# Peptides against a protein of PDB entry 3ESW, part 146

Target 1, 322 residues: chain A of PDB entry 3ESW
Amino acid sequence: NNIDFDSIAKMLLIKYKDFILSKFKKAAPVENIRFQNLVHTNQFAQGVLGQSQHLCTVYDNPSWHSIVLETLDLDLIYKNVDKEFAKDGHAEGENIYTDYLVKELLRYFKQDFFKWCNKPDCNHCGQNTSENMTPLGSQGPNGEESKFNCGTVEIYKCNRCGNITRFPRYNDPIKLLETRKGRCGEWCNLFTLILKSFGLDVRYVWNREDHVWCEYFSNFLNRWVHVDSCEQSFDQPYIYSINWNKKMSYCIAFGKDGVVDVSKRYILQNELPRDQIKEEDLKFLCQFITKRLRYSLNDDEIYQLACRDEQEQIELIRGKTQ

## One batch from the design tools (peptide; made by RFdiffusion4, then SolubleMPNN)

Design b2_p20_7_s1 (from b2_p20_7, 10 letters changed)
Fold by OpenDDE base, seed 3:
Structure b2_p20_7_s1 (fold): chain B 322 residues (1-322), chain A 20 residues (1-20)
Amino acid sequence: as target 1 above (322 residues)
Amino acid sequence: DEELKRQLELIKAYLEKLKE
């Protein structure tokens, strides 16, 4: 008799969906105990949890999104996106358009909007005086600086006038819209918010070896795409390990829907010892936090995200980018 | 059904991953 393969495929999909959904049920008491023990006994795990509590949700602020969109030159941005999109003549519509948007945002942010600040200009001598600045160390924020989630202030002395200039390391991305300067931390923080403000799926990637960047989920490419605002880089995850010859141990991605160890995407050579946590415990931790972040989602949302997760894990194992 | 095809390919890839 004729086998209806389409019906079989649909039945298989339903069964698979149910299987996947079963994994996202509320954690059993034993899992909760394991989680609590892990975060209380392992400093790295505690750090990952702490970062997740901030980075996974902080950028999901509609008020901030509005402020960002009001601050950016949207006319210029969309003009450039439309121009580049029109050149390629792709029939992919909105999916590929978003990739062009991210590329333009990278250009705009680096070229037109934000500045790298190795050392601040002297507050007394004015612009382009950073060459005259000598670092004196760091201190805590003053009362004004503390209003903008500032943990550290770098102190500099001008070799020309002798005055002290403060460089607050602000963590408030709204303040960064005003200051328009910073290092990798400030760049990534504000750029993550910018991408989120356009309604994009974005993750903040923390590297233990003192760098940070973003990932954007491209609907066109159907994968997470490396995005580094400092480098104006799109889909170049190799730049750290290969181009910079950087040694790295951990890269952890933090998003509203999950926490993922993305080390395999970026650590292509010169891997440092991964001795901060057992691999099984890190895997468990990321999965556990991810499950918690999804507790309020419906079955369809959970399933779609689980499919995305699985696709990413396959990509990371195979070293295949679509 | 392109979505079904995509999901089936994902399932296939998942099964392959489990064998590794």
Scores: peptide ipSAE 0.022, ipTM 0.551, DockQ to the pose 0.291
Fold by OpenDDE base, seed 1:
Structure b2_p20_7_s1 (fold): chain B 322 residues (1-322), chain A 20 residues (1-20)
Amino acid sequence: as target 1 above (322 residues)
Amino acid sequence: DEELKRQLELIKAYLEKLKE
């Protein structure tokens, strides 16, 4: 009796699909209670939830995407991408083109478009005067600054002319297209939007130890890829732990389709105590938020995303990010 | 066939994870 292996495989896949879909059903009352208790009693959990409510959805704005694409030098970008893509002889297929695009966007953003701002230039003295600026502290936004989702304004005094310069920390990425300066927060915020504007699957990665970056899902590599706009870095998740010798405790990725603890990808050494939440509770929290984000998706979409999730989890466990 | 193989690998990996 020729065992129809194909038939068995199909049956297994059906059962597996049903099993996966069952995990994404509406949360049981007990799970809802657990979730509510967790976010009410654990500050870290509350923070993750709060961030998810913003970061998972804010970049899915078609009007913003249009503004971004109208602002960037697309001719230059695609010219450079085409040039790099032509070098490989197209042997790797069309999917690799997107990797070249992301690499060029990293270059373009850092080299041509955006500026790092430790201290602002003096508004009175002009360009290249940041060396003369003394921090006086921070204050709340004024009426004009408040229009652009500004929570904090850093105040600087010029040692040369004595005038005050304000450096508002804008959270409106459209305003950042105008100002074109900031620190890791502004860089990551705008760059996340830029990547999203090209129709890419992107996550915002928050590190508890005061850094932020992106992940891009590469169809060519078939995995999430580390992307840091500040460092012009592509697929170098080790740079923080190894190159910087940074100590870290938590890295959480926020995307439209889910929230994922990606700490294992980036924390390779010098791990700080993970004492902000129980590991099981964090896992539960991320899964719970992810389920909520997917409630409107159909069964096929849920299944495909779940397969990606499992693949990522396997990657994270095996430590085979490269 | 390639997609089927990929899915089977995921199932296998999942089963291995469950044994852990």
Scores: peptide ipSAE 0.020, ipTM 0.571, DockQ to the pose 0.380
Fold by OpenDDE base, seed 4:
Structure b2_p20_7_s1 (fold): chain B 322 residues (1-322), chain A 20 residues (1-20)
Amino acid sequence: as target 1 above (322 residues)
Amino acid sequence: DEELKRQLELIKAYLEKLKE
């Protein structure tokens, strides 16, 4: 009995596809009730939902992408990418080119484009005067600052000239193209937009313990890759837990196609108590939001994303980068 | 559906073997 393995494989694939697609059907009333109850009763869940409503979609703005591409030195970027790509003997058209692009964008962003701002320079005294700045606290934005999604403004006094310098914490990434400075929030915000502007699949990763970074989906590596613009880091998810010895509880990735608990990728040691939500509820929440984000996608798109999700989950369980 | 879960586990196991 020549088992037609091809026929069986096709049948299995069809059944598997149907099964996967069934998971992404519109939420049942019971799931909606569970979701509503969860976000109304659990502050952490509410926070994740709130972040998803912004971070999952805000960077999918074609107008912003155009502004970014017009602002960046694309000639320099591609020159450097091409140089490094050629140096390593890769042929044109290989998926690995995108990895080189992301690495160059990390370099360009940190070295040429953006500045870390612990304290601002004095507006009166000029460059390299941040050492003379004393923090006075934070206040609300003024009328001009409010135009650029500014939640808070840090106020500093110059010890040399006595003048006040304002450091608005802008959340508008287009404004950050002008200001060209910030901390991890501004860095990650603008860099996420930059990566998106090149048509890349990018997620914003929020860590509860006051850090943020990106993930890029590498077609070459066929996985999500850690990307930290602040650290000029590519594929080094261990830097926080191992190098920094940072204690962490939650890392949540926010992308256009889903919300994923990626804590297992980054929390390798020094795990803090995960007591903000039940694990089953967090899993449910992320899945529920992910389903909502995919409601408009066709069956093929849903299936492809589900396959990607499965591979990621396998990676996260195994603790091995695939 | 427990039967569906069982079938999926079998499919996963099969797919894993095919990747080896």
Scores: peptide ipSAE 0.022, ipTM 0.461, DockQ to the pose 0.069
Fold by OpenDDE base, seed 2:
Structure b2_p20_7_s1 (fold): chain B 322 residues (1-322), chain A 20 residues (1-20)
Amino acid sequence: as target 1 above (322 residues)
Amino acid sequence: DEELKRQLELIKAYLEKLKE
């Protein structure tokens, strides 16, 4: 009469796995119709879809990863990581080492590699002349700029020499390895690629209120970790709502394996109206896109990701970082 | 089995979430 708890547990896990996997089957015709109607009738949904088509896949380019690794001072980076890891004195293994790596990459990127560009320097007057630059507006890219996925070029006139300087807003992250300057968009774009180049699980977080950042999945912390290259910030999701007192409505994370509304992680106060889409429709949209991104994965991969997703959702509800 | 325990905890957490 002894209840075989192990057998029951195994049976439960099998049934649970099957249940979870059933959610990731190919979309039913009704779901496809709902999706199509949503993206055709809701501009926000269309925007999320459009972003997902780019951001979820663009960084999964092995050729780009190689170029990144060839461009960065890896010797310096690993030297610094090793140094900081040695100070901890704890053999916590490879998992914590990766956290140190991300922290060093944040440091390296901001301090040694990339530059913030509010205004460009004058091409004629040289370095440290941005103060003399007056914005004239924006225009389309020229033939050369168009080669590097440039949608917009900001035009500046030098108050000193009168010459025009172009600041192309490149979306090609490989070009950004050369230019090494930009605003939050360029910073996040290239830094996302950098993190991906180290084989990390990374998401691009889009905030509707004109900011972008990354999330990295820490195996050590066993959760998604806020990463902002502009701020050299690691695991500080509160900086926007609390430190900046920023008002926000939506934060959407885009990764190779899914699209997730992460607003609850970052919008801690000063929440703006979420009036762009119905909450149920947004949830549906993110789930639908996520399913599509996982169509090629096997059952075990799907299950593991689903478990991770559930852990994240629990975290987001509880407001507790594990 | 530590993995089994982990999975059971996930199921438990999921079930608790569904109650909310």
Scores: peptide ipSAE 0.019, ipTM 0.547, DockQ to the pose 0.347

Design b2_p20_7_s2 (from b2_p20_7, 11 letters changed)
Fold by OpenDDE base, seed 3:
Structure b2_p20_7_s2 (fold): chain B 322 residues (1-322), chain A 20 residues (1-20)
Amino acid sequence: as target 1 above (322 residues)
Amino acid sequence: LKELQRQLELINKYLEKLKE
């Protein structure tokens, strides 16, 4: 009897799909107990959960997307993207076009739109006076600042005029469209929203050692791509460990479809002790949160995302960008 | 067959890397 290999392959794929889908069913009572115990006993786990409750969903706001798109110079952006695409574009068409878009958004954001603020300018003396500013410390927001999700305000005194200047650390990305200045937190927050506003799959990456950046899922490259708005960097995950010689312990990516430990992508050398949580517990935590984020998705969406997750895990184990 | 082959290749690559 001629073996129908196509029929066997189809059957195996169905069984495999069913197996994968079975992992994304509602959590068993034992898993819920383990999760609750972990987040109640481990501060790092509490932190990851707290961040996931905000970062995984906050950027999925259509009203914010509209405000962003109305604020950006879309004519300039698309003109530049079209120019670069016309020069070096490939047969992949729309898929590679999106990579050009992200690269232009990086350029536009750093060069034309947003400003790095180590110290604020004096509100009395005017522009380019930051050199005269002395930090006095931090305090809570006033009544006006508190309207824009501000947790901390840095206080500076001008050495020239003696006046006090406030630098509120806003967490409202819509307010950042107005202020157009900040450090890595403000840069990453607003840039994450910008990328989301173009309908892109984006994750917010938190590093325990006081840095943050993005990842974009490139349909052209078929993988998560490192994106740092502060550095105008595209697909350079090595910049922290190698170029900066930065020591790091944890990098956690937060997206609408999952929470992933991406430390292996970025921590290439100078690894700090990973002593905040057991590796098995961190893996469980990320998987559990990811499972919850996908509860409303259909079987095909779940399966596609699971395949993407497996591909990413293979990449991370290899320690090389594919 | 192409999808099955892709999945098998991914699984194999994953298993090989876990052994390293």
Scores: peptide ipSAE 0.010, ipTM 0.468, DockQ to the pose 0.150
Fold by OpenDDE base, seed 1:
Structure b2_p20_7_s2 (fold): chain B 322 residues (1-322), chain A 20 residues (1-20)
Amino acid sequence: as target 1 above (322 residues)
Amino acid sequence: LKELQRQLELINKYLEKLKE
């Protein structure tokens, strides 16, 4: 009897799908208790939960996407993308176009659009006066600054004219489209929104050791790709551990479809102690939040995302991200 | 067929993980 391999394959796929879907069922009471206990007793877990409540959903705002697209020089961006795509892209398929787009957005953002701000220029003396600025400390936002999700304002005094300049640390990415300046937080915040505005699948990556960046899911490469707007970096996850010799303990990625510990992608050496939470509890936490984020999705969507998750986990275990 | 192959590969990888 000719073994119908196709029939067997189909049957195996059905069973596998059912198994995967079973993992995304509503949490059992015991899991809810474990989750509640974890977030109430572990500060790191509470922090991850708090970040997920904001970062996983805030960028999925169609009104913001429209404002972004109206603000950017789309003609310049697409002109440059088309130019690069015409050189090499035709042989590799249409999916590579998106990689070129992300690379151009990195260039455009750093070179043409946004500015790094260690210290602000003096409001009175004008441009290129940051060298004359002395930090006086930080304070809460005033009434105007509070309108733009500002938690902290850095205060500087000009050594030349003696005037005070305020540097509000805005968390409203729409306000950042106006101010066009900041540090890693503002850069990553606005750049994440920019990528989302082009309909891309994007995650915000938080590093415990005071850096943040993005990941973009490349359909061409069929994986999550490191993207750092500050560094104009595409697919260079090694830059922190190897190039910077940065010591790191945790890298957590936040996206609309899940929260993932991506530490293995970026922590290649100089690993700091992972003592903020038990590894099993962190794994549980990320899975639990991910499950909640997917509660409204249909079985096919859940299955497709779960398959992508498994591919990522395999990649992270094998260390073959490079 | 390509998608089926991809899924089979995932299943195999999963099965390998279960053996570990």
Scores: peptide ipSAE 0.015, ipTM 0.489, DockQ to the pose 0.387
Fold by OpenDDE base, seed 5:
Structure b2_p20_7_s2 (fold): chain B 322 residues (1-322), chain A 20 residues (1-20)
Amino acid sequence: as target 1 above (322 residues)
Amino acid sequence: LKELQRQLELINKYLEKLKE
């Protein structure tokens, strides 16, 4: 009995693909009921859903990508990337070029383009006057600030001249291309858009304990890579738990193709209680939202993404990738 | 066969870790 192992292998691959595709069919009525009940009864679930409705799609704007590319010094960026690639990249293949690009974008963004703003400079006294600024509190945006998706404005008084300086917390990343300053929220927001503008697969990572960063899918490393624009950090997921000794409970990644609990990548020690939602409900929620985000994709795209998902889950369970 | 082998290896690695 010449067992045609090749025929069996092909049949198994077809069945496996069909099985994977079956998981991404439209949700059954029971799943819809579970989802609706979860988001109506659990505040954390509602928050994750709300974030997904914005973060998963907002950066997929071709007009914004064009504005970004017109604003950045592309000649400088590619000059530096080419320089680093010429040293080491030719031996490792073309896919490593994108890793060099992301590393240069991190450098360029932090060193040449954007500024950290703990306190604003005084509008009257000029540059390097932030030390003279006293916080008076926060208020809602005025009519002009409201045009740029501003939720809150921090108010400061200058101790030297007595004038008031407003620091609007803009959520419009195009406005941030103009202002070129902010904290972790503004940094991550604009940097996510920048990476997207180069055609990269990017996720926005939200940490419950008041920090945000990015992940980039490296074709060279064939995995999601930690990227923090504030820290000029590439592939250093340990910096929060180990270097900062930060206590954390949840890290959720939001991308165009899915929502994923990535807590295991970043929470290496000092884990806070995960008491906001049942683990099985969080897993269900992320999978349900991911399924919805993929409804318009073809079978091949769904299959490729499902393979990536499985590889990531294996990585997250193994822990030590570095 | 190579792709099947790769997928099977991934599945096995996943299953082994779920048992830990």
Scores: peptide ipSAE 0.011, ipTM 0.475, DockQ to the pose 0.158; fails the geometry check
Fold by OpenDDE base, seed 4:
Structure b2_p20_7_s2 (fold): chain B 322 residues (1-322), chain A 20 residues (1-20)
Amino acid sequence: as target 1 above (322 residues)
Amino acid sequence: LKELQRQLELINKYLEKLKE
């Protein structure tokens, strides 16, 4: 009996698809209760939820994408991308082009567009005067600063002229297109929007130990790729644990299609205690939020994303980027 | 996840056998 292997394969695929889709059905009442109890009783869970409510959707703004694309030197960017792409002998239309684009955006952003701001320059004395600035503390935003989602303003006094310079910590990425300066928060915020503006699949990665970066889904590599705008880093998830010898406990990625604990990608050594939440509860939380983010997607979209999720989980378990 | 992994492993084993 010639086992119709094709028929069996098709049946298995159908059953598998149905099984996967069943996992993304509307949450059962028991899951809703568990979720509510978790976010009300666990501060870390509440924090993850709060971040997801903002970070998962804020960058999916077509108006912002247009503003970004109008602000960036696209001619320069694509010129450089094309140059490097051609140099390496790739044919046009290869998925790898997007990796070159992201690498150029990293270069452009760090070298040509945005500035790291430990201390602001003195508004009176001009450029390269940050060395003369003494921190006086932080205060709330004024009326103008409040228009741009500013929660905190750092205050500095110039040792030379005695004038006060304000460094608003803007959370509005459109304002950051104007100011073009900040620390890891501003860098990651605007750079996430920039990547999104090119139609890329991007996640915002939050590290509990005061750092943030991006992940980009490379169609060429068929995986999530570490992207740090501050470091001009592409596919170097080890830089924090190994190069910086940073101690970390949690890294959580926030994207339009899900929330994922990506700690295993970045925490390679010097792991801090993961005592903020039970591992099972964190897994549940991320899955629950992810399901909620996918409620409006069709079965094919859900299936494709689920396949991607499984590949990522395999990668994270094996510790090998395949 | 364990069951999904098991199923994926089974599918992969099956796919590998089909390539042989």
Scores: peptide ipSAE 0.014, ipTM 0.459, DockQ to the pose 0.074

